# Designs tried in a protein design run: peptides against a protein of PDB entry 1Y0J. Part 20

Target 1, 39 residues: chain A of PDB entry 1Y0J
Amino acid sequence: EARECVNCGATATPLWRRDRTGHYLCNACGLYHKMNGQN

## One batch from the design tools (peptide; aimed at target 1 V6 N39)

Design b2_p23_4_s1 (made by RFdiffusion4, then SolubleMPNN; from b2_p23_4, 7 letters changed)
Fold by OpenDDE base, seed 1:
Structure b2_p23_4_s1 (fold): chain B 39 residues (1-39), chain A 23 residues (1-23)
Amino acid sequence: as target 1 above (39 residues)
Amino acid sequence: SEEDQALYEEGKANAEKSGFVLP
């Protein structure tokens, strides 16, 4: 049950992020989606 | 920052590859 980024599948990251619904994202993908998501 | 921009670009590339769209 290793955690994976829902966007890229990475299993390790310096910082795990989560979207509003609770999906886990690696730092890079989380940053991208934060900047392109709804305010 | 330059680091954030690099991370952003990495995330963008990953998103384009996976086709994932957050709800």
Scores: peptide ipSAE 0.360, ipTM 0.784, DockQ to the pose 0.637
OpenDDE base, seeds 2, 3, 4, 5: peptide ipSAE 0.315, 0.127, 0.138, 0.115; ipTM 0.769, 0.649, 0.660, 0.635

Design b2_p23_4_s2 (made by RFdiffusion4, then SolubleMPNN; from b2_p23_4, 10 letters changed)
Fold by OpenDDE base, seed 4:
Structure b2_p23_4_s2 (fold): chain B 39 residues (1-39), chain A 23 residues (1-23)
Amino acid sequence: as target 1 above (39 residues)
Amino acid sequence: SEEDLELFERGKENAEKSGFVLP
């Protein structure tokens, strides 16, 4: 399947995450947002 | 945060269908 992180463009990650609007984020970017208070 | 939990849960649900590694 063709999935891509909307933040960094990664096409592979150990864990795909999805924001409230359905956009895909790689695990790293999802956690990065959390660490930077982007929630 | 609630948003992070939602992101994780949604990601986990999707990842379980294709395989994933928990952080």
Scores: peptide ipSAE 0.107, ipTM 0.655, DockQ to the pose 0.048
OpenDDE base, seeds 1, 2, 3, 5: peptide ipSAE 0.098, 0.090, 0.070, 0.065; ipTM 0.650, 0.635, 0.609, 0.586; seed 5 fails the geometry check

Design b2_p23_4_s3 (made by RFdiffusion4, then SolubleMPNN; from b2_p23_4, 12 letters changed)
Fold by OpenDDE base, seed 4:
Structure b2_p23_4_s3 (fold): chain B 39 residues (1-39), chain A 23 residues (1-23)
Amino acid sequence: as target 1 above (39 residues)
Amino acid sequence: SEEDEELYKKGEENAKKSGFVLP
């Protein structure tokens, strides 16, 4: 199986991130959502 | 850092394209 970023669909990234509910995000999308997501 | 800023901008572009909203 291949992991995918739930935001952009990327299958490769230098660093996989996860949101509070466990969804995977690539490094770039994870940084954006960390700054702009609901808190 | 400048590296994080570039990654942030890339993420912003991706988010705008997808319309993705975190739960």
Scores: peptide ipSAE 0.329, ipTM 0.785, DockQ to the pose 0.637
OpenDDE base, seeds 1, 2, 3, 5: peptide ipSAE 0.089, 0.181, 0.328, 0.188; ipTM 0.622, 0.711, 0.785, 0.721; seed 1 fails the geometry check

Design b2_p23_4_s4 (made by RFdiffusion4, then SolubleMPNN; from b2_p23_4, 11 letters changed)
Fold by OpenDDE base, seed 3:
Structure b2_p23_4_s4 (fold): chain B 39 residues (1-39), chain A 23 residues (1-23)
Amino acid sequence: as target 1 above (39 residues)
Amino acid sequence: SPEDQKLFEIGEANAKKSGFVLP
């Protein structure tokens, strides 16, 4: 099975990131999350 | 939440722009 971004559901990204809780995010969502903090 | 929805939409937009694969 493929990894998915917990935010947008993307299954492919140039770079996988993780939030503070350990959830996987695509690069784009991860960067936004980092810059804006918890939502 | 509104913030979650905004984040989701930004993610979708970036996924499309960057060529990410969405389900």
Scores: peptide ipSAE 0.103, ipTM 0.612, DockQ to the pose 0.104
OpenDDE base, seeds 1, 2, 4, 5: peptide ipSAE 0.091, 0.070, 0.079, 0.091; ipTM 0.603, 0.590, 0.560, 0.620; seeds 1, 5 fail the geometry check

Design b2_p23_5 (made by RFdiffusion4; failed a check: the pose's geometry)
Pose (drawn by RFdiffusion4):
Structure b2_p23_5 (pose): chain A 39 residues (1-39), chain P 23 residues (1-23)
Amino acid sequence: as target 1 above (39 residues)
Amino acid sequence: PLAELEAEVAELEAEVAELEAAL
């Protein structure tokens, strides 16, 4: 609905986080890209 | 995790191309 997740596809996320590369990630897959540090 | 997955897809595509050439 809101956007297409590149890791899970869950559009029922409370908020969306954009990665530095410009991708759209959820509160879960987006947090991974922050906490992991790598890609 | 996306860069790692992209690297694995590229390797698998190279292997498929080699197998097709061998056929």

Design b2_p23_5_s1 (made by RFdiffusion4, then SolubleMPNN; from b2_p23_5, 18 letters changed; failed a check: the pose's geometry)
Amino acid sequence: WLEEEEEKKRKEEEKREEELKRK

Design b2_p23_5_s2 (made by RFdiffusion4, then SolubleMPNN; from b2_p23_5, 16 letters changed; failed a check: the pose's geometry)
Amino acid sequence: PLEEEKKKKEEEEKEKEKKEKEE

Design b2_p23_5_s3 (made by RFdiffusion4, then SolubleMPNN; from b2_p23_5, 17 letters changed; failed a check: the pose's geometry)
Amino acid sequence: VLEEKKKEEEEKEEEEKKKKEEE

Design b2_p23_5_s4 (made by RFdiffusion4, then SolubleMPNN; from b2_p23_5, 15 letters changed; failed a check: the pose's geometry)
Amino acid sequence: FLAEEEKKKKEEEEEKKKKEEEE

Design b2_p23_6 (made by RFdiffusion4)
Pose (drawn by RFdiffusion4):
Structure b2_p23_6 (pose): chain A 39 residues (1-39), chain P 23 residues (1-23)
Amino acid sequence: as target 1 above (39 residues)
Amino acid sequence: LTALTAALTALTAALDALYHANV
C-alpha cells in the first residue's frame, strides 16, 4: 500500500525509514540496516 | 551459545542476500 519493502514486503509498518542509498525500508528491515551497520 | 551465534550469522547472511537480490 504505502511502499514496497525490499526485505519482507510488509506495508503495515508504523513508519517507513529511508536508507542512505535512497531506498525505502520499514521499521523492521530499516532498523536492521541501521543496527547492522553493513548492508 | 556457539549454535545460536551460527544461526544468527546465517540469518544475517540471508537478509543481506535478499536485500541485494531485490535492489

Design b2_p23_6_s1 (made by RFdiffusion4, then SolubleMPNN; from b2_p23_6, 18 letters changed)
Fold by OpenDDE base, seed 5:
Structure b2_p23_6_s1 (fold): chain B 39 residues (1-39), chain A 23 residues (1-23)
Amino acid sequence: as target 1 above (39 residues)
Amino acid sequence: SEAEEEEKRKKEEELQKKYAENV
C-alpha cells in the first residue's frame, strides 16, 4: 500500500505532490507536469 | 458510516491542501 507516483511509479521522493485530481506525483514528475503539462 | 466518511473526506482535503499547492 505504498504511495506511488501516478506518472512514473516512484515510491520515494523528497516531496510528494498532487495534481488537480488528487493523484500523487513524485517531486520530479510534479515539477515536470507543472512546467511542461501532463504527460 | 457517514460520520466516518466525513472524517475521511476531511483528512483527504487536508492532505490535498498540503500537496496540491505543489502542482
Scores: peptide ipSAE 0.077, ipTM 0.476, DockQ to the pose 0.026
OpenDDE base, seeds 1, 2, 3, 4: peptide ipSAE 0.072, 0.076, 0.084, 0.071; ipTM 0.458, 0.469, 0.474, 0.465; seed 3 fails the geometry check

Design b2_p23_6_s2 (made by RFdiffusion4, then SolubleMPNN; from b2_p23_6, 20 letters changed)
Fold by OpenDDE base, seed 1:
Structure b2_p23_6_s2 (fold): chain B 39 residues (1-39), chain A 23 residues (1-23)
Amino acid sequence: as target 1 above (39 residues)
Amino acid sequence: DEEERRRREEEEKERQRKYAENV
C-alpha cells in the first residue's frame, strides 16, 4: 500500500512505527517523537 | 464460520505487527 508518515509525508523508511494514537510514522519521526515527546 | 473469522483476525494481527508501536 501507499503508506505515508503522518508527520513528514515520507513513503519509505527502514521501519514503520505507530504513535500512541495509532498514526503511522517513519522511523526518524517515530524516534523523534519518542525521544522528545513533542511535535 | 468461526474458523475463517479467527484466521482473518490472526492475519490482521500479523499485518499490524509488521509495524512497531515504539512511540
Scores: peptide ipSAE 0.088, ipTM 0.547, DockQ to the pose 0.022
OpenDDE base, seeds 2, 3, 4, 5: peptide ipSAE 0.074, 0.084, 0.083, 0.087; ipTM 0.478, 0.531, 0.540, 0.543

Design b2_p23_6_s3 (made by RFdiffusion4, then SolubleMPNN; from b2_p23_6, 19 letters changed)
Fold by OpenDDE base, seed 1:
Structure b2_p23_6_s3 (fold): chain B 39 residues (1-39), chain A 23 residues (1-23)
Amino acid sequence: as target 1 above (39 residues)
Amino acid sequence: DEARERERKREEEERRRRYEENV
């Protein structure tokens, strides 16, 4: 029920992001992944 | 109950569209 960022585990964010595989990221982690690409 | 459920669904969809974005 409680959504969490798959990267950092955050449960609250001003903007949820979703990667190409459908995993949820908080705004900060989503921006990080967007800017730096995938490992 | 049905009307209340439809309203909750609309509110959830609006919230999702407003605060969720694809990377």
Scores: peptide ipSAE 0.290, ipTM 0.687, DockQ to the pose 0.022
OpenDDE base, seeds 2, 3, 4, 5: peptide ipSAE 0.067, 0.280, 0.086, 0.285; ipTM 0.469, 0.683, 0.554, 0.685

Design b2_p23_6_s4 (made by RFdiffusion4, then SolubleMPNN; from b2_p23_6, 18 letters changed)
Fold by OpenDDE base, seed 1:
Structure b2_p23_6_s4 (fold): chain B 39 residues (1-39), chain A 23 residues (1-23)
Amino acid sequence: as target 1 above (39 residues)
Amino acid sequence: DEKKEEELKKKEEELRKKYEENV
């Protein structure tokens, strides 16, 4: 079983982030969304 | 062995939570 970033598909990251709906994002995508909102 | 698998699964989940943060 592996976790995957719902935005870019990455399966590895130093920090997984989760949006308000429960979707997982890698650190990079999570930070991007935090600063800019939706992709 | 099933008990051992569950134990390892729990440890994996606990470890995973250490590197998780809400956006």
Scores: peptide ipSAE 0.268, ipTM 0.689, DockQ to the pose 0.022
OpenDDE base, seeds 2, 3, 4, 5: peptide ipSAE 0.249, 0.260, 0.262, 0.262; ipTM 0.675, 0.686, 0.686, 0.686

Design b2_p23_7 (made by RFdiffusion4)
Pose (drawn by RFdiffusion4):
Structure b2_p23_7 (pose): chain A 39 residues (1-39), chain P 23 residues (1-23)
Amino acid sequence: as target 1 above (39 residues)
Amino acid sequence: VVEENLEEREEEEEEEEEEEEEE
């Protein structure tokens, strides 16, 4: 609905986080790209 | 992980386009 997640596809996320590359990630897969540090 | 998933999705989209052209 809102956007297409690249890791899970869950559109029922409370909020969406954009990575530095410009991708759209959720509160889960988006948090992984932050906490992991790497890609 | 994000770059790898995007690359897989791009390959799949290219294959689907080729199949549609063959049809």

Design b2_p23_7_s1 (made by RFdiffusion4, then SolubleMPNN; from b2_p23_7, 11 letters changed)
Fold by OpenDDE base, seed 3:
Structure b2_p23_7_s1 (fold): chain B 39 residues (1-39), chain A 23 residues (1-23)
Amino acid sequence: as target 1 above (39 residues)
Amino acid sequence: RIAERLEEKKKAEEEEEKEKEKE
């Protein structure tokens, strides 16, 4: 199974990020959540 | 929000697995 962003379902990203709970986010979603303080 | 979305995905996967074992 391909790694997916837990927020948007993206399977490809230039940089995989992780949230504080260890969930995989694409670069865009990881930046968005960091900037907005949302999880 | 991410935690709630992971719980929804896990429930959908568990329902799909239950439907597949019932055939």
Scores: peptide ipSAE 0.046, ipTM 0.403, DockQ to the pose 0.628
OpenDDE base, seeds 1, 2, 4, 5: peptide ipSAE 0.045, 0.046, 0.046, 0.042; ipTM 0.415, 0.402, 0.412, 0.426; seeds 1, 4 fail the geometry check

Design b2_p23_7_s2 (made by RFdiffusion4, then SolubleMPNN; from b2_p23_7, 11 letters changed)
Fold by OpenDDE base, seed 1:
Structure b2_p23_7_s2 (fold): chain B 39 residues (1-39), chain A 23 residues (1-23)
Amino acid sequence: as target 1 above (39 residues)
Amino acid sequence: VVAERLAERERRRREEEERRREL
């Protein structure tokens, strides 16, 4: 299984981010969640 | 939101795995 963004399912991103629990987010979703403070 | 998305993805993965075993 390829690494996937837990939010959108993207398998490719210029930068992998993590949430506070260590889940992988693509750059776009990671920035979105950081700005909105959403679980 | 991330926790909800994880749970949704885990459900879909299980459903896809079950369907794949029936084929």
Scores: peptide ipSAE 0.101, ipTM 0.540, DockQ to the pose 0.637; fails the geometry check
OpenDDE base, seeds 2, 3, 4, 5: peptide ipSAE 0.100, 0.100, 0.100, 0.099; ipTM 0.540, 0.540, 0.533, 0.538; seeds 2, 3, 4, 5 fail the geometry check

Design b2_p23_7_s3 (made by RFdiffusion4, then SolubleMPNN; from b2_p23_7, 11 letters changed)
Fold by OpenDDE base, seed 4:
Structure b2_p23_7_s3 (fold): chain B 39 residues (1-39), chain A 23 residues (1-23)
Amino acid sequence: as target 1 above (39 residues)
Amino acid sequence: VVDERLARRREEEERRRRRELEE
């Protein structure tokens, strides 16, 4: 299996992030989550 | 924005697939 962003389903990103619950986010979704506290 | 329940389900499915590939 390939890792995918729990928000958008992206399988490729320049930087993998994690949300506060430990789910993987792509860089873009991770930044959005950090800024808004939402995913 | 995705509900945490959906996110958790996706993670569980990923863990399952990983186990199937390691077998």
Scores: peptide ipSAE 0.082, ipTM 0.522, DockQ to the pose 0.384
OpenDDE base, seeds 1, 2, 3, 5: peptide ipSAE 0.054, 0.059, 0.057, 0.054; ipTM 0.464, 0.481, 0.475, 0.463; seeds 1, 2, 3 fail the geometry check

Design b2_p23_7_s4 (made by RFdiffusion4, then SolubleMPNN; from b2_p23_7, 10 letters changed)
Fold by OpenDDE base, seed 4:
Structure b2_p23_7_s4 (fold): chain B 39 residues (1-39), chain A 23 residues (1-23)
Amino acid sequence: as target 1 above (39 residues)
Amino acid sequence: VVEERLRRREEEERRRREEERRR
């Protein structure tokens, strides 16, 4: 079972992040989600 | 944005299962 970003499907990232609901995000998608404040 | 994408993906999966059940 490979971990993947729930937003873009990336399986590799310099830093794994989580959203407020606990879903795994790549570093780029995690920063984008935090900045835009939109679910 | 993430929750909206997950919701759409679940709706697409549900629609695909309904189409498979009609075959």
Scores: peptide ipSAE 0.118, ipTM 0.520, DockQ to the pose 0.671; fails the geometry check
OpenDDE base, seeds 1, 2, 3, 5: peptide ipSAE 0.108, 0.111, 0.108, 0.110; ipTM 0.543, 0.544, 0.533, 0.544; seeds 1, 2, 3, 5 fail the geometry check

Design b2_p23_8 (made by RFdiffusion4)
Pose (drawn by RFdiffusion4):
Structure b2_p23_8 (pose): chain A 39 residues (1-39), chain P 23 residues (1-23)
Amino acid sequence: as target 1 above (39 residues)
Amino acid sequence: AEEREEAEELKEEIEEEREEAEE
């Protein structure tokens, strides 16, 4: 509905986080790209 | 269009990494 997640596809996220590369990630897959540090 | 192509490429890369981890 809001956007297409590249890891899970869950559009029922409370908020969307954009990665530095410009991708759209959810609160889960987006948090991973932050906490992991790597890609 | 360019953003969609980049997103498709990222999905392919993530799938490949998951397939390698399952092997």

Design b2_p23_8_s1 (made by RFdiffusion4, then SolubleMPNN; from b2_p23_8, 16 letters changed)
Fold by OpenDDE base, seed 4:
Formats: C-alpha cells, sequence, structure tokens
Structure b2_p23_8_s1 (fold): chain B 39 residues (1-39), chain A 23 residues (1-23)
C-alpha cells in the first residue's frame, strides 16, 4: 500500500513530515499542525 | 465516509496525546 497523509489522505507530497507522535503528514498538513496544533 | 473517519481518528489521537502531556 502507498503512504497517505493521516490528515488529508494525500499520497504525494514534496516532503513527508511527521507529527510529534510519529504520524505521517504531507508537507502542507505538517506545517499547519506544527503552527496550530489543530486538525 | 473513509476520509472523515481517518481525519476524526487522527484528531482524537492528537487530542489524547495533548491531554496526557498536560497532566
Amino acid sequence: as target 1 above (39 residues)
Amino acid sequence: AEAERRKAEYKAKLAEEKAKAAK
């Protein structure tokens, strides 16, 4: 299976990120969560 | 929907971790 952003489901991103608990996020969602801590 | 479930589960996990850190 392909990796998916845990928030939006994106399967492609210029940079995969991880939140503080280890969940994979696309670049956009990762940056948003880093700044706001909200889903 | 699958997408909604995925997002809800992630939000719940995040909230749980934040709650633990606050104690």
Scores: peptide ipSAE 0.159, ipTM 0.647, DockQ to the pose 0.166
OpenDDE base, seeds 1, 2, 3, 5: peptide ipSAE 0.147, 0.146, 0.157, 0.150; ipTM 0.632, 0.631, 0.643, 0.635; seed 3 fails the geometry check

Design b2_p23_8_s2 (made by RFdiffusion4, then SolubleMPNN; from b2_p23_8, 11 letters changed)
Fold by OpenDDE base, seed 4:
Structure b2_p23_8_s2 (fold): chain B 39 residues (1-39), chain A 23 residues (1-23)
Amino acid sequence: as target 1 above (39 residues)
Amino acid sequence: DEARKELERYKEELEKKRKEEEE
């Protein structure tokens, strides 16, 4: 029922992000992917 | 890019709120 980050499994974040395929990422993992060219 | 787009939307919302409080 709760949304989860596909990378770390977090269920809470100040800002939900999405990868290029539409999967949900927490703010931290979204930024991590950005830094590693995984937009 | 989807993550970047979401970040941009978030920034825009924050800027709106800041503008409203500044006025």
Scores: peptide ipSAE 0.053, ipTM 0.431, DockQ to the pose 0.026
OpenDDE base, seeds 1, 2, 3, 5: peptide ipSAE 0.036, 0.038, 0.026, 0.047; ipTM 0.429, 0.434, 0.390, 0.483; seeds 1, 2 fail the geometry check

Design b2_p23_8_s3 (made by RFdiffusion4, then SolubleMPNN; from b2_p23_8, 17 letters changed)
Fold by OpenDDE base, seed 2:
Structure b2_p23_8_s3 (fold): chain B 39 residues (1-39), chain A 23 residues (1-23)
Amino acid sequence: as target 1 above (39 residues)
Amino acid sequence: EEFEKRQREYKERLKKKEEEKKA
């Protein structure tokens, strides 16, 4: 298994998040997406 | 915008890899 952020490709993050469609996002991209509605 | 930049760079890398696999 090698999970990666669907936005930036990062493979390491302190916390994995998911967007509205269920895609995995790193913490940074996930927070940005949540705040701005985009990655 | 920095996140969008990282996205574009990632997508470009993916595109390259896909082209390589397709070839």
Scores: peptide ipSAE 0.160, ipTM 0.628, DockQ to the pose 0.064
OpenDDE base, seeds 1, 3, 4, 5: peptide ipSAE 0.095, 0.099, 0.049, 0.088; ipTM 0.552, 0.565, 0.445, 0.548; seed 3 fails the geometry check

Design b2_p23_8_s4 (made by RFdiffusion4, then SolubleMPNN; from b2_p23_8, 13 letters changed)
Fold by OpenDDE base, seed 5:
Structure b2_p23_8_s4 (fold): chain B 39 residues (1-39), chain A 23 residues (1-23)
Amino acid sequence: as target 1 above (39 residues)
Amino acid sequence: AEAEAAKAAYKEELEKKRKEAAE
């Protein structure tokens, strides 16, 4: 199956990240949340 | 801020959609 970002639904990213609960985030969403203290 | 509960719910939704998905 295809992995998806739990925030935006993207299925492709240069780097997969995870939030504090272990859900996958694309690089863009992961960085956004990290910088804003949202993830 | 981002709600982890919302993310969890979305993840569950995606899993359900994958189960029903066909292409």
Scores: peptide ipSAE 0.120, ipTM 0.581, DockQ to the pose 0.315
OpenDDE base, seeds 1, 2, 3, 4: peptide ipSAE 0.122, 0.120, 0.127, 0.116; ipTM 0.589, 0.579, 0.585, 0.573; seeds 1, 3 fail the geometry check

## One batch from the design tools (peptide; aimed at target 1 C8 Y32)

Design b2_p24_1 (made by RFdiffusion4)
Pose (drawn by RFdiffusion4):
Structure b2_p24_1 (pose): chain A 39 residues (1-39), chain P 24 residues (1-24)
Amino acid sequence: as target 1 above (39 residues)
Amino acid sequence: AEEEEAHERYEEYLELNEELHEEE
């Protein structure tokens, strides 16, 4: 509905986080790209 | 079925993030 997640596809996220590359990620897959540090 | 699979993949990322938080 809101956007297409590139890791899970869950659009029922409380918020969306954008990665530095410009991708749209959720609170879960977006947190992973932050905490992991790598891609 | 597609929504359930997307939900399960979402939960996997929650578990991975929790493991990373415990390691930190």

Design b2_p24_1_s1 (made by RFdiffusion4, then SolubleMPNN; from b2_p24_1, 17 letters changed)
Fold by OpenDDE base, seed 3:
Structure b2_p24_1_s1 (fold): chain B 39 residues (1-39), chain A 24 residues (1-24)
Amino acid sequence: as target 1 above (39 residues)
Amino acid sequence: KEKKEREELRKKLEEENAELEKQK
């Protein structure tokens, strides 16, 4: 079972991140959420 | 306005991520 970004569904990323609730995000989505919030 | 800005930022970040993946 491949890990997936909870935001975009990507299964590959140079850096896995996590949101404040522990969900996995790809690097791009993690940065996006950090800069703009979870909305 | 805000929606469009968020979408454009998301696209730019995703493009950067895709480029990094291609380098692997």
Scores: peptide ipSAE 0.056, ipTM 0.516, DockQ to the pose 0.134
OpenDDE base, seeds 1, 2, 4, 5: peptide ipSAE 0.043, 0.044, 0.045, 0.044; ipTM 0.507, 0.508, 0.502, 0.512

Design b2_p24_1_s2 (made by RFdiffusion4, then SolubleMPNN; from b2_p24_1, 14 letters changed)
Fold by OpenDDE base, seed 1:
Parts: sequence; C-alpha cells; structure tokens
Structure b2_p24_1_s2 (fold): chain B 39 residues (1-39), chain A 24 residues (1-24)
Amino acid sequence: as target 1 above (39 residues)
Amino acid sequence: PEEEEREKKREELEKLNQKMLEEK
C-alpha cells in the first residue's frame, strides 16, 4: 500500500493531511484546500 | 478555463510539496 495525495499524486510529503471525507493530501495540497475550503 | 487553472494549481502544489521534502 502506497499512500498518495488525491490532488497532486505525491507519494511523499513532510506531513500527510486529510480532507473532510478522509482523503489523503500532501502537506501543500492540504494547506491549500484548508485555506480555500474545498478540493 | 477553470480546469486549466485547477491543473496549473495542482502542478504548482506538487512542486511546492517537493520543495518541502528537499528542505528536510
């Protein structure tokens, strides 16, 4: 099982984040989506 | 169009994430 960001496809990140429904996001995408509300 | 903007942002964020990894 290889985790990957559902937005950009990154498989490694300094900090894994998750959206409201539990999908994994890399740190960059997670921060962006958090600031902008939705993915 | 909106899709182009989303694609550009996705690529931008992917590069940003890569930079974050390189900082470690």
Scores: peptide ipSAE 0.638, ipTM 0.872, DockQ to the pose 0.152
OpenDDE base, seeds 2, 3, 4, 5: peptide ipSAE 0.634, 0.636, 0.638, 0.634; ipTM 0.872, 0.873, 0.874, 0.872

Design b2_p24_1_s3 (made by RFdiffusion4, then SolubleMPNN; from b2_p24_1, 14 letters changed)
Fold by OpenDDE base, seed 4:
Structure b2_p24_1_s3 (fold): chain B 39 residues (1-39), chain A 24 residues (1-24)
Amino acid sequence: as target 1 above (39 residues)
Amino acid sequence: EEEEEREKKRKELEEKNKELLEKK
């Protein structure tokens, strides 16, 4: 098993985040989605 | 163009994540 960002596919990040449905996002993608919503 | 812009942003964010991993 390997965790990966559902947006960019990154397998490592300084801080894992999760979207509203529970999918994992890297820190960068998570912050972007929080500020702009899922596009 | 919407799909291209979305892909461009995804690549940009991937680079930012990689940069943050290397700098921290």
Scores: peptide ipSAE 0.556, ipTM 0.840, DockQ to the pose 0.152
OpenDDE base, seeds 1, 2, 3, 5: peptide ipSAE 0.553, 0.163, 0.540, 0.074; ipTM 0.838, 0.654, 0.833, 0.569

Design b2_p24_1_s4 (made by RFdiffusion4, then SolubleMPNN; from b2_p24_1, 17 letters changed)
Fold by OpenDDE base, seed 4:
Structure b2_p24_1_s4 (fold): chain B 39 residues (1-39), chain A 24 residues (1-24)
Amino acid sequence: as target 1 above (39 residues)
Amino acid sequence: DRRAETERRRRELERKNEEMKKEK
């Protein structure tokens, strides 16, 4: 069992984020989604 | 390997984020 970013599959990140549906995103993917209006 | 692939994808996204942050 290991947490993974639903966007890129990363298992390690300095900060875990969540998308609007509650799925886990790494910091980079979370920021990417935010910048593109995909919170 | 899968780990290297995910790392490349992460780096690509980080680069795009940095570009967008500089424009804002």
Scores: peptide ipSAE 0.046, ipTM 0.529, DockQ to the pose 0.860
OpenDDE base, seeds 1, 2, 3, 5: peptide ipSAE 0.043, 0.040, 0.035, 0.038; ipTM 0.492, 0.531, 0.509, 0.521

Design b2_p24_2 (made by RFdiffusion4)
Pose (drawn by RFdiffusion4):
Structure b2_p24_2 (pose): chain A 39 residues (1-39), chain P 24 residues (1-24)
Amino acid sequence: as target 1 above (39 residues)
Amino acid sequence: AELEEELEELEELIEERREAVEAE
């Protein structure tokens, strides 16, 4: 609905986070790219 | 160690959400 997640596809996220590369990630997959540090 | 544990829990959550989307 809101956007297409590139790791899970869950559009029922409370918020969306954009990665530095410009991708759209959810609160889960987006948090991973932050906490992991790597890609 | 704490960060590795949190990442493992987050990876499990991401997998569960992927399985839920595929089931739909």

Design b2_p24_2_s1 (made by RFdiffusion4, then SolubleMPNN; from b2_p24_2, 10 letters changed)
Fold by OpenDDE base, seed 5:
Structure b2_p24_2_s1 (fold): chain B 39 residues (1-39), chain A 24 residues (1-24)
Amino acid sequence: as target 1 above (39 residues)
Amino acid sequence: DEKKKELEELKKKIEELRKKVEAE
């Protein structure tokens, strides 16, 4: 139930995003993945 | 207390909107 970013482990973020597999990313990591395509 | 209630309502609305914006 406790959502966390699969990349950095953050549990709080202004905006939740998801990777292509549906896993949640914090806003920062989501943007990072979008720009770089790497974990 | 009235203003506090208004703020709480706004916070709830913000959370609802954030959930709707969640995307890949």
Scores: peptide ipSAE 0.043, ipTM 0.432, DockQ to the pose 0.025
OpenDDE base, seeds 1, 2, 3, 4: peptide ipSAE 0.030, 0.037, 0.038, 0.044; ipTM 0.391, 0.428, 0.403, 0.446; seed 4 fails the geometry check

Design b2_p24_2_s2 (made by RFdiffusion4, then SolubleMPNN; from b2_p24_2, 12 letters changed)
Fold by OpenDDE base, seed 3:
Formats: sequence, structure tokens, C-alpha cells
Structure b2_p24_2_s2 (fold): chain B 39 residues (1-39), chain A 24 residues (1-24)
Amino acid sequence: as target 1 above (39 residues)
Amino acid sequence: DEKARELARLREEIERRRREVEAL
């Protein structure tokens, strides 16, 4: 089972993050959502 | 929430088109 970012589809990242609903985000997308407002 | 629903709709559209291409 390959984990992937729900925002960009990336399968590799220095740090996996999660949104408020528990979906996985890569580090970059997680930080982007934190800065601009989470879905 | 609202933006999550918009993202989900976009993902479904991408996946639909991907399946159509794979069927060729």
C-alpha cells in the first residue's frame, strides 16, 4: 500500500502531515494549507 | 470542508480521465 498526498499525489516527502480530517499531506502541501487556510 | 469538497470533485475528474486514457 503506497501512501500518497491527497493534495498533489506525491508518494515521497521528508515529513508526512495530516489535515484536520486525518488525510495525509506531504510536507510542502501541509505547510501550504497551514499558510493559506486548510480545506 | 468546502474546499475539501472542491478538491474531491477535481480528483474524481482526473481519475475518470486517467481511466479513459488507460482503456485505449
Scores: peptide ipSAE 0.054, ipTM 0.448, DockQ to the pose 0.068
OpenDDE base, seeds 1, 2, 4, 5: peptide ipSAE 0.037, 0.036, 0.033, 0.051; ipTM 0.374, 0.372, 0.367, 0.486; seed 1 fails the geometry check

Design b2_p24_2_s3 (made by RFdiffusion4, then SolubleMPNN; from b2_p24_2, 11 letters changed)
Fold by OpenDDE base, seed 3:
Parts: C-alpha cells; structure tokens; sequence
Structure b2_p24_2_s3 (fold): chain B 39 residues (1-39), chain A 24 residues (1-24)
C-alpha cells in the first residue's frame, strides 16, 4: 500500500497535507495550492 | 468553513471504519 499526492504523484514528503475534499497532497503541492487559493 | 465541515465528516467516517475493523 502506497500513498500518493493527488497533484504530482509523489509517494514521499516531509509532511502530508489534505485538500478540502480529503485527498492527500505532498507538502510542496499543499503549499502551492494554498498560495493560489486552490486548497 | 468548508475545511471544518470536511474535517468533521472525515472524523465520523474514521470512527465508523474503526468499529467495523474491531468487529471482524
């Protein structure tokens, strides 16, 4: 079983985040979406 | 907020899944 970032497909990150619908994002993508008002 | 609502929903789902696993 492997977890993947729904945005970039990364399977490892220093901090897992989630979008407003509960899908997992790596730290980088989570911050990116937050900055652009997409999360 | 939407985040607060989603967090509450996920916590409820986690609780249900835990109960199902324990019952098996």
Amino acid sequence: as target 1 above (39 residues)
Amino acid sequence: SEKEKKLEELEKEIEKLKEEVEAK
Scores: peptide ipSAE 0.057, ipTM 0.437, DockQ to the pose 0.029
OpenDDE base, seeds 1, 2, 4, 5: peptide ipSAE 0.025, 0.023, 0.021, 0.019; ipTM 0.377, 0.369, 0.361, 0.378

